# Ledger of designs, part 220: peptides against a protein of PDB entry 2YKT

Target 1, 231 residues: chain A of PDB entry 2YKT
Amino acid sequence: SRSEEMHRLTENVYKTIMEQFNPSLRNFIAMGKNYEKALAGVTYAAKGYFDALVKMGELASESQGSKELGDVLFQMAEVHRQIQNQLEEMLKSFHNELLTQLEQKVELDSRYLSAALKKYQTEQRSKGDALDKCQAELKKLRKKSQGSKNPQKYSDKELQYIDAISNKQGELENYVSDGYKTALTEERRRFCFLVEKQCAVAKNSAAYHSKGKELLAQKLPLWQQACADPS

## One batch from the design tools (peptide; made by RFdiffusion4, then SolubleMPNN)

Design b2_p28_4_s3 (from b2_p28_4, 18 letters changed)
Fold by OpenDDE base, seed 1:
Structure b2_p28_4_s3 (fold): chain B 231 residues (1-231), chain A 28 residues (1-28)
Amino acid sequence: as target 1 above (231 residues)
Amino acid sequence: SSMEEQIKQTEEELKASLEKVEAKEKEA
């Protein structure tokens, strides 16, 4: 029946969230933690490289003929430090606003969804059983009427069961339909939450890249001229 | 920090040096 099909669809939405979405989200969080660790590793390695660049700047500053190039090398290292500070801020935001919040949500969600599905199944079964009972009673009544010398005695009661079946069928169909809409809304809400959190990451990443581009674009012409200009 | 002050001073000195070179190139 239409109600049985829609019931199966509703259960499948909840199962997809619990068995596919939530495990995939846990994996996404794990991959995010790995990415964060790798970026922290890049930041550490970059510090070593630019600390070494500062040492080259110190040597230039101690030279008789290359002092101004020492200043350029120090500026290069400082601009990099500023870029790295922006990266560290982005990483903190990535951890606190995306990973931590997703981790909290996915843990709470398993229990919530299990309870929601169980509630839906219980009520759907209750309505289905009530419908089946009315149908069975109508069938019994019709058998009694056929064996009776006065079938008209059962006509009013037959009409009452027909009306009750029609009403219960409509109630079941509406309940299952609403259940399906609710399940789809729950699924959509989870994807929307992920999208919103990823948008925050994208904004922070854009800010990081823009700041880096700005700083480098401002200083690079100056650094390029330093070797062409006689001291 | 003392290093940030040194970097800032160095930036100002380098800017002044570049301005001098640009001025010489325009006179030539």
Scores: peptide ipSAE 0.000, ipTM 0.182, DockQ to the pose 0.009
Fold by OpenDDE base, seed 3:
Structure b2_p28_4_s3 (fold): chain B 231 residues (1-231), chain A 28 residues (1-28)
Amino acid sequence: as target 1 above (231 residues)
Amino acid sequence: SSMEEQIKQTEEELKASLEKVEAKEKEA
């Protein structure tokens, strides 16, 4: 029946969220944690590299013929420090605003969806069973009427059961239809939440890249000229 | 440069993908 098909579709939406979306989201969070760890590793390795660059700048500053190149090397290290600070801020935001919030949501969601699906199934079954009972009673009444010497005695009760069946069928169809809309809304809400959190990551990433580009674009021409003008 | 061509190709692929998503949202 149409109601049975919509019921199956509704259950399939909940199953897709529970069995496909939530496991995939857990994997996404795990991959995000791995990416965060790798970026933290890059930050640490970069600090060592630019600390070594500062030492090269100190040696240049002690030389008679390369003193001005010492200042250039110090500026390169300082610009990197500022870029690194911006990366660390982005990583903190990535952890706190994306990973932690997604992890909290996915943990709570399994219990919520299981309860929501069970509630829907229980009420759908209750309405279905009530409909089936009325249909069975109508069938019994019709059998009694056919065996009776006075069939008209049952006509009013037959009409009442027909009306009750029609009403219960309509209620079941409406309930299943609303259940399907609710399930689709729950699915959409989860994807929207992911998109919104990923937009926050994109904004923070854009700020990091812009700050780095601005700092390097300002200083790079000065650094490129430093070797052309021996003092 | 070969890099500029790759960036441009990626931008075109992203645009085509976005247009396909928007078309599906209008049909639902």
Scores: peptide ipSAE 0.000, ipTM 0.264, DockQ to the pose 0.022
Fold by OpenDDE base, seed 5:
Structure b2_p28_4_s3 (fold): chain B 231 residues (1-231), chain A 28 residues (1-28)
Amino acid sequence: as target 1 above (231 residues)
Amino acid sequence: SSMEEQIKQTEEELKASLEKVEAKEKEA
């Protein structure tokens, strides 16, 4: 029936969230934590490299003929420091706004969805059983009427059962339809939450890349000319 | 160059997307 098909579709939405979406989201969070760790490692390794560059700048500043190149090397290290500060801000956002919030949501969601599905299944079954009972009683009444010398005696009761079946069928169809819309809304909300959190990360990443591009574009011509003009 | 045009187009698309995100974040 239409109600049985829509019931199966509703259960399949909940099943897809629990068995496909949530495990995939847990994997996404795990991969995000690995990426965060790798970026933190890059930041640390880069600091060591640019600290060593500062030491070369100190030596240039102590020289008789290369003092101005010391300032260039210090500027290179300072631009790196500013770029790294922007990366650290992006990583904090990545951790606090994406990873932590997704981890909290996926943990709560397993329990919530199980309860929501169970509630839906219980009420759907209750309405289905009540419909089946009315259909069974109508069938019994019709058998009694066919064996009776006065079939008209059962006409009013037959009409009452027909009306009750129609009403219960309508209630079941409406309940399952609303259940399906609710399930689809629950699925969409989870994807929307992921998209919104990833948009925040993308915004912060764009700010990091923009700042780095601007700083390097401003300074690079100056640095490239530093060796051409011996003072 | 064709590459510079592609970069510029990507930057414009990114800017438009960021403005959309910022507008939604202010409405929330």
Scores: peptide ipSAE 0.000, ipTM 0.285, DockQ to the pose 0.023
Fold by OpenDDE base, seed 2:
Structure b2_p28_4_s3 (fold): chain B 231 residues (1-231), chain A 28 residues (1-28)
Amino acid sequence: as target 1 above (231 residues)
Amino acid sequence: SSMEEQIKQTEEELKASLEKVEAKEKEA
């Protein structure tokens, strides 16, 4: 029936969230933690590289003929430090605003969805059983009427069962339809939450890249000219 | 290729850096 098909669709939405979306989200969080660690590794490696650049700047500052290039090398290291500080701020936000919140959300959602699905299934079955009972009683009544010498005695009761079946069928169809809309809304809400959190990450990433671009664009012309004017 | 060797070296250096970060996280 149409109601049985829509019921199967509703159960499939909940199953897809529980069996596909939630495990995939846990994997996404794990991959995010790996990416965070890799970026922390980059930050550490970059520190070593620019500390070595500072050492080259010190040597230039001690030279008679390259003293001004020492200041250029120090400025390069300082701009890097500022870019790395912005990266560390972005990483803190990435951890606290995305990963932690998604981890908390996915743990709570498993229990919630199981309870929601069970509630839906219980009520759907209750309405279905009530409909089946009325249909069975109508069938019994019709058999009694056909075997009776006075079939008209059962006519009013037959009409009452027909009306009750029609009403219960309508209630079941409405309940299953609303259940399906609710399940789709639950699915959409989870994707929207992920998109919103990823938008926050994208904003923080844009701020990091903008600051880096600004700092480098300001200083790069000065650094490029440093070797053209031997002082 | 020289480029493939450089990529491999960079991957090894990154791995060593990650191991160092993980060691610090375990000590904390």
Scores: peptide ipSAE 0.000, ipTM 0.238, DockQ to the pose 0.014

Design b2_p28_4_s4 (from b2_p28_4, 18 letters changed)
Fold by OpenDDE base, seed 1:
Structure b2_p28_4_s4 (fold): chain B 231 residues (1-231), chain A 28 residues (1-28)
Amino acid sequence: as target 1 above (231 residues)
Amino acid sequence: SSMEEQIKKTLEELEESLKKVKEKEELE
């Protein structure tokens, strides 16, 4: 029946969220944590590299013929420090605004969805059983009427059961339809939340890249000219 | 977080509603 098909679809939505989406989201969070750790590692390694660059700048500053290049090397290291600070801010946001929030939600969501699905299933079954009961009673009444010498005696009761079946069928269909819409809304909300959180990450990432680009674009011409000017 | 509190509240409401539905089924 249409109601049975829609019921199966509704259950499948909840099952997909619980069995596919949520586990995939947990994996996504885990991969995000790994990515964060790797970026922190990059930041640490970069610090070592640019600290070594500062030492080269110190040597240049102590030289007789390359003093001005010392300042250039210091500026290069400082620009890198500023870029790394922006990266650290992005990573903090990535951790606090995306990973932590997703982790909190996915843990709570399993219980929520289980309860929501069980509520839906229980009410759907209750309505279905009530419908089946009315259908069974109508069938019994019809059998009794066929065996009776006065079938007209049961006509009013038959009409009452037919009306009850029609009403209960309509109620079941409406309930299942609403259940399906609700389930789809629940699924959409979860994807929307993920998208919104990724948008926040993207915004922070854009700020990081923009700042780096601006700093480098401003200083790079100066650095390039430093070697062309014969002191 | 405000969202966590909302989820917890909604979960409690769902659990209470589920209990009521089960109780109704047992009485029928």
Scores: peptide ipSAE 0.023, ipTM 0.547, DockQ to the pose 0.033; fails the geometry check
Fold by OpenDDE base, seed 5:
Structure b2_p28_4_s4 (fold): chain B 231 residues (1-231), chain A 28 residues (1-28)
Amino acid sequence: as target 1 above (231 residues)
Amino acid sequence: SSMEEQIKKTLEELEESLKKVKEKEELE
């Protein structure tokens, strides 16, 4: 029946969220944590490299003929430090605004969805059973009427059951339809939340890249001319 | 977090509603 098919669709939406979306989201969070760790590793490795560059700048500053190149090397290291600070801020945002929030939600969502599905199933079954009961009673009444010498005695009661069946069938169909819409809304809400959080990450990433580009664009012409300038 | 609190509250409300539905079904 239409109601049975829509009921199956509704259950499948909840099952898809619980069995496909949430596990995939947990994996996404895990991959995000791995990515964060790798970027932190890059930060640490870069610090070592540019600290070594500072040491080269110190040596240049102690020389008689290359003193100005020491300042250039220091500026290169300082620009890197500033870029790295922006990366660290982006990573903090990535952790706090995306990973932590998703982790909190996905942990609680399993219980929520289980309860939501059970509530829907219980109410759907209750309405279905009530409909079946009325149909069964009508069938019994019709059998009694056919075997009776006074079939007119049952006519009013038959009409009452017919009306009750019609009403209960309509209620069941509406409930299942609303249930399906609700389930789809729950699914969409989860995807929308992911998109919104990823947009925040993208904004912070853009700020990091913009700052890096700005700093390098400002200084690079100066650095490129340093060796051509007389000492 | 505020979001966690909202989820917990909604879960509690949902569980209470489920209990009421089951109680009604048992009486029918």
Scores: peptide ipSAE 0.020, ipTM 0.509, DockQ to the pose 0.034; fails the geometry check
Fold by OpenDDE base, seed 4:
Structure b2_p28_4_s4 (fold): chain B 231 residues (1-231), chain A 28 residues (1-28)
Amino acid sequence: as target 1 above (231 residues)
Amino acid sequence: SSMEEQIKKTLEELEESLKKVKEKEELE
């Protein structure tokens, strides 16, 4: 029946969230933590590299013929420091605005969804059982009427059961329809939350890349000319 | 909300599809 099919679809939405979405989200969070750790590692390694570059700049500054190149090397290291500060800010946002919040949501969600599904199933079954009971009573009444010498005696009761069945069928269909709508809303909300949090990360990432591009674009021409102008 | 409207549309499409399936089964 339409109601049965929609009921199946509703249950499948809840099952998909619990069995597919939430486990996948946990994996996504885990991969995010790994990515964060790797970027932190890059940050640390980069610091060592540019500290060594500063040392080369110091040596240039102590030379008679390359003093101006010392300043260039210092500027290169300083620009890196500024870019790195932007990366650290992005990483903090990545951790606090995406990973932590997703982790909090997914941890609470399993119990919530289980309870929501059970509630839906219980009420759906109750309505279904009530409908089945009315249908069974109508069937019994019709059998009794067929065996009677006066079938007209049961006509009013038959109409009452038909009306009751129609009403209960409508109620069941509406309940299942609302249940399906609710389930789809729950699913969409979770995807929307993920998208919104990822958008925040994307904005911060864009800011990091933009700042880096701006700083390098400003200084790179100057650095490129430094070797051509040995004054 | 836009989301609720989309869900409503999906439900309507589903109901229409299920109705067509039922009608086809009744004719067979």
Scores: peptide ipSAE 0.008, ipTM 0.339, DockQ to the pose 0.027
Fold by OpenDDE base, seed 2:
Structure b2_p28_4_s4 (fold): chain B 231 residues (1-231), chain A 28 residues (1-28)
Amino acid sequence: as target 1 above (231 residues)
Amino acid sequence: SSMEEQIKKTLEELEESLKKVKEKEELE
């Protein structure tokens, strides 16, 4: 029936969230933590590299013929430091605003979804059983009427059961329909939350990349000319 | 967090509602 089909669809939405979405989200969080760790490692390794570059700049500054190149090397290291500070801010946001919040939410969601599904199933079954009971009583009444010498005495009661069945059928269909809409809304809410959090990360990442591009674009022409124009 | 508190509150409400539905079924 239409009601049974929609009921199956509703249950499948909840099952998809519980069995597919939430496990995938946990994996996403784990991959995010790995990515964060790798970027932190890059940050640390980069510090060592540019500290060594500063040392080369110091040697240039102490040289007789390459003093001006010392300033260039120092500027290169300083621009890197500024870019790195922006990266660290982005990573902090990535951790606190995305990973931590997703982890907290997904941990609580399993019990919530289980309770929501069970509530829906219990109420759906209760309404279905009440409908089935009325249908069974109508069948019993019709059997009594067929065996009676005065079938007309059951006519009013038959009409009452028919009306009750119609009303209960409509109520069940509406309940299942609303249940399906609710389930789809729960699914959409979870995807929207992920998209919104990822948008925040994207904004922070854009700020990092823009600052880096700006700093390098300003300085790179100067650095490229340093060897050709000793001063 | 505020979000966790909201989720916990909603979960409690759902569990209470489920209990009421089950009690009603037992009476019918």
Scores: peptide ipSAE 0.021, ipTM 0.509, DockQ to the pose 0.033

Design b2_p28_5_s1 (from b2_p28_5, 14 letters changed)
Fold by OpenDDE base, seed 3:
Parts: C-alpha cells; sequence; structure tokens
Structure b2_p28_5_s1 (fold): chain B 231 residues (1-231), chain A 28 residues (1-28)
C-alpha cells in the first residue's frame, strides 16, 4: 500500500542517517584531527627553519659587505611569525568551532535518532494495529450477518466500522506522510549544520590567506631588490 | 538569505538535541 511504502521510506531515511551519515561524520572528524595535527606539525617545523634563518641574518649583520641583507633576513622571519600567528588562530577556531562541536553532537545524535525512530515506529504500529482490529471486526460482523436470519440488524454497525476504517486509514496515511517529511527535515538539518560549520572554517581560512598575501605583497619587492648595489 | 535559513535550521536542530539530552538524563 501507499502507506506501507511511505513507512519504509521513512525508516530508510532514519537508517541512512544512523548507518551512513553519522559514521561518515565520525570519519570526517577523525580526518579533521589528522589534518589539524599535520598543520601543527608544519607550524613547529617552520619555527625551526625560520629560527635558523634569523641566525643567518645575524651573521649577515656582522659582516662588512652584507649588513643590509641581515635586516632583510630578519624581516622575512618576522613576516613568517605573523603568518604563523594567523595560522594558529585559524587552527584554534578549526578545533573549537568545528571538531569539538561535531564530536560532541555526533554521539548525542545517534541516541536521539534511535529514540526518534523508535517513537515513530511505536506510533505507526499503534495506528496500524487499530486499523487492523477494525478491519478484523468488520470481517467478523459480515460473517455473522451472513449466518443470521436477520442481516438487517447488523447494517448500521457495518456502516460504523466502514467509516471507522476509512478514518483510521486516513490518520495512518497522514501520520506516515508527516513522519516522512520530518525524517527528511532531520537529514537536511544535519547537512545544514555541517555546511554552517564549514563556512566558519572557510572564513577563518580566508583571513589566514589574506593576511599572508598582504604581508608578502608588501615586503617581497623590497627583498627582491636587496642584492642590488647599495643606494 | 540562504545563510540565515541554514542557521535557523541548525539552531532548531541543536535545541531538539539539547532537549533530548535533558530527557535522557532524567530517565537515568
Amino acid sequence: as target 1 above (231 residues)
Amino acid sequence: SEMQKLKELTQEYLKELEEFKKEEEEEE
């Protein structure tokens, strides 16, 4: 029946969220943590590299013929420091606003969806059972009427059962239809949540890239000219 | 805007999860 088909669709939406979306989201969080760790590793390794660059700048500053290049090397290291500070802020946001929040919600959501599905199934079954009962009673009544010497005695009761069956069928169909819409909304909300969190990450990432571009664009022409003859 | 709609849906979802959490804690 249409109601049975829609019921199956509703259950399949909940199952898809529970069995596909949530596990995939857990994996996404794990991959995010791995990415965060790698970026933190880059930051640490970069510090060592630019500290060594500062040492080269010190040597240049002590030289007779390359003193001005010392200042250039120091500026390069300082610009790097500012870029790394921006990266650290981005990583902090990535951790606190995306990973932590997703991790907290995914576990709770598994239990929530299980309860929501169970509630839907319980009520759907209750309505279905009530319909089946009325149908069974009508069948019994018709059998009794056929065996009776006075079938007209049961005509009003038969009409009452027919009306009750029609009403219960309509209620079941409406409930299952609303259940399906609710399930689709649940799925959409979860994707929307992910999109919203990724938008925050994108904004922070854009700030990091913009700061780096600005600083390097300002200084790079000066650094490229540093090896020319002194003014 | 589309972003505002996303935020609204997200907030509704989060509220429902928090309500469920409270109900679950009350059953324990």
Scores: peptide ipSAE 0.190, ipTM 0.731, DockQ to the pose 0.847
Fold by OpenDDE base, seed 5:
Structure b2_p28_5_s1 (fold): chain B 231 residues (1-231), chain A 28 residues (1-28)
Amino acid sequence: as target 1 above (231 residues)
Amino acid sequence: SEMQKLKELTQEYLKELEEFKKEEEEEE
């Protein structure tokens, strides 16, 4: 029947969220944590490199003929420090605003969806059982009427059951239809939540890239000229 | 706008999850 088909579709949406989306989201969070760790590792390794660059700047500052290049090397290291500070802020936001929040919500959502599906199934079954009962009673009444010498005495009751079946069928169809719309909305809002969180990450990433571009664009011409104009 | 509707839908979802959490905690 149409109601049975829509019921199967509704259950399939919930199953897709529970069995495909949520596990994939958990994997996404795990991959995000791995990515965060790798970026933190890059930051740490870069610190060692630019600390070594500062040491080269110190040597230049101690030289007789290359003192001004010491300041250039210090500026290069300082610009790197500022870029790395911006990266660290981005990583903190990535952790706190994306990964932690997604992790908390995915576990809660699993329980929520289980309860929501169970509630839907219970009510759908209740309405279905009530319809089946009414159909069974009509069938019994028709059998009695066919065996009776006076079928007319059952006519009013038959009409009442027909009306009741029609009403219960309509109620079931409406409930399942609304259930399907609700399930699709549940799926959509989870994808929307993911998109919104990724937009926040994109904004933070843009700020990091913009700061790096700005700082390097400002200083690079000065650094390039430093060797052409020795003291 | 379409984006505003999506944001509202997301906020409603988060609210429902928090309400469910409270109900679950009250049953424990």
Scores: peptide ipSAE 0.203, ipTM 0.741, DockQ to the pose 0.767
Fold by OpenDDE base, seed 4:
Formats: structure tokens, C-alpha cells, sequence
Structure b2_p28_5_s1 (fold): chain B 231 residues (1-231), chain A 28 residues (1-28)
């Protein structure tokens, strides 16, 4: 029946969220944590590299013929420090706004969806059973009427059962239809949640890249000129 | 309840996304 098909669709939405989406989201979080760790590693490694660059700048500053290049090397290290600070801010946002929030919600969501599905199934079954009962009673009444010398005696009751069946069938169909819409909305909300959190990450990433681009674009011509000028 | 809190948060983010989509459609 249409209601049975819609019921199966509804259950499949919940199952898809529980069995596919949530496990995939847990994996996404795990991969995100790995990515965060790697980026933190980059920050640490970069510090060592630019500290070494500062040392080269110190040597240049102590030289007789390359003193001005010392300042250039220091500026390069400073610009990098500022870029790394922006990266650290991005990582903080990545951790707090994406990973932490996703992690907190995934576990809760599993319980929520299980309860929601169970509630839906219980009510759907209850309505289905009530419909089946009315259909069975109508069938019994019709059998009794066919065996009776006065079938007209049962006509009013037959109409009542037909009306009751129609009403209960409509209620079941509406309930299942609404259940399906609700399930789809729940699925959409979860994807929306992910998209919004990822948008926040994207904004922070854009800020990091923009700041880096601006700083380098401003200083690079100066650094290039310093090498072209004979001391 | 924890479930209610989750629902509210999810609804908030859905609203934010809908607003974002409207802004994109208005720019287009």
C-alpha cells in the first residue's frame, strides 16, 4: 500500500542517518583531528625554520658588507610569525567551532534518533493495528449480513465501519506522510549543521590566506629590491 | 533535555543556512 511504502521510506531515512551519516561523521571528526595535529606540527616546524632564518639575519647584521640584508631577513621572519599567528587562530576555530561541536552532538544524536524512530514506529503500528481491527470487524459484519434473512439490518453498521476505516486510513496516511517529512527534515538539519560549521572554517581559512597574501604582497617588492641594490 | 537542546541547535543552524541561501539568491 501507499502507506506501507511511505513507512518504509521513513524508516530508511532514519536508518540512513543512524547507520551511514553518523558513522561517516565520526570518521570525519577523526580525520579532522588528524588534520589539526598535522597543522600544529607545521606550526612547530615553521617556528624552528624561521628561528634559524633570524640567526642568518643576525649574521648579516654583524657583517660589514651585508648589514642591510639583516633587516630584510628579520622582516621575512616577522611576516612569517604574523602568518603563523593567523594559522593558529584558524586552528583554534577549527577545533572549537567544528570538531568539538560535531563530537559533542554525534553521540547525543544517536540516542535522539533511536528514540525518535522508536516513537514513530510505535505510533505507526498502533494506528495500523487499529485500522486492521476495523477492517476485520467489517469483514465479520459482511459475512453475518450475507447469511441473514434481513441484510438491511446491518446496512447502518456497515456504513459506520466503512467511515471508520476511511478515517483511520486517512489518519495513518497523514501520520506516515508527516513522519516522512519530519525524517527528511532531520536529515537536512544534520547536513545543514555540517555545512554551517564548515562555512565557519572556510571563513577563517579565507582570513588566514588573505592576511598572508597581504603581508607578502606588501613586503616582497622591498625584499627583492634589497638584493638588486649594490651595497 | 539534551534532545531538546540538540533540536534547538539544529533548527538554529538550519535557519542560518536558509538565510545564507537567500542572500546568495539576492546577489545572483
Amino acid sequence: as target 1 above (231 residues)
Amino acid sequence: SEMQKLKELTQEYLKELEEFKKEEEEEE
Scores: peptide ipSAE 0.101, ipTM 0.604, DockQ to the pose 0.057
Fold by OpenDDE base, seed 2:
Structure b2_p28_5_s1 (fold): chain B 231 residues (1-231), chain A 28 residues (1-28)
Amino acid sequence: as target 1 above (231 residues)
Amino acid sequence: SEMQKLKELTQEYLKELEEFKKEEEEEE
C-alpha cells in the first residue's frame, strides 16, 4: 500500500543516517584528527628548521662582511613565524569549530535517532493495528449480518466501522507522510551541519594561505636583491 | 523524557547553525 511504502521509505532514511552517515562521519572526524596531528608535526619540524636559520643569521650579523645578510635571514625567520601563527589559528579552528562540534553531534545523534525511530515505529504500528482491528471487526460484522434474519440491525454499526476505517486510514497516511518529511529534514540538517562547519574551516584556511602569500610576496624581492647590493 | 532531552540538545545545535548563517550573511 501507499502507506506501507512511505513507511519503508521513512525507516530507510533513519537507517541511512544511522548506518551510513554517522559511521562515515565518525571516520571523517578520525581522519581529521590524524590530519591535524600531521600538520602539527609539520609546524613543529619547520620551527626547528627556521630556528637553525636564525642561528645562521646570527653568524652573519657577527661577520664583518655579511652583516646585512643577517637581517635578511632574520626577516625570513620572522615571516615564517607569522605564517606559523596563521597556521596555528587555522588548526585551532579546525579542531574547535569542526572536529569537536562534529564529534559532539555524532555522539548525540546515535541515541537521538534511535529513540526517534523507535517512537515513530511505535506510533505507526499503533495506528496500523487500530486500523487492522477496525477492518477485522467490519469483516466479522458483515459475516454476522449475512447470516442474520435481520441484516438491517447491523447497518448502523457497519457504517460506523466504515467511517472509522476511512478516518484511521487517512490518519495513518498523514502520520507516515509527516514522518517521512521529518526524517528527510533530519538527514538534511546533518549534511548542512557538516557543510557549514567545513565552510568555516575553509575560510580560516583561505586566510592562512592568503596571509602567507602576502608576506612572502612583500619580502621575497628584497631578499633576492640582498646579495646583489653592496655591503 | 530521554527523548525530549535529546531533542532539546539537537535543537541547540540547530540554533547555533542558524546564528552562524546569519553572521555569514551579515559579512557578505
Scores: peptide ipSAE 0.059, ipTM 0.565, DockQ to the pose 0.037

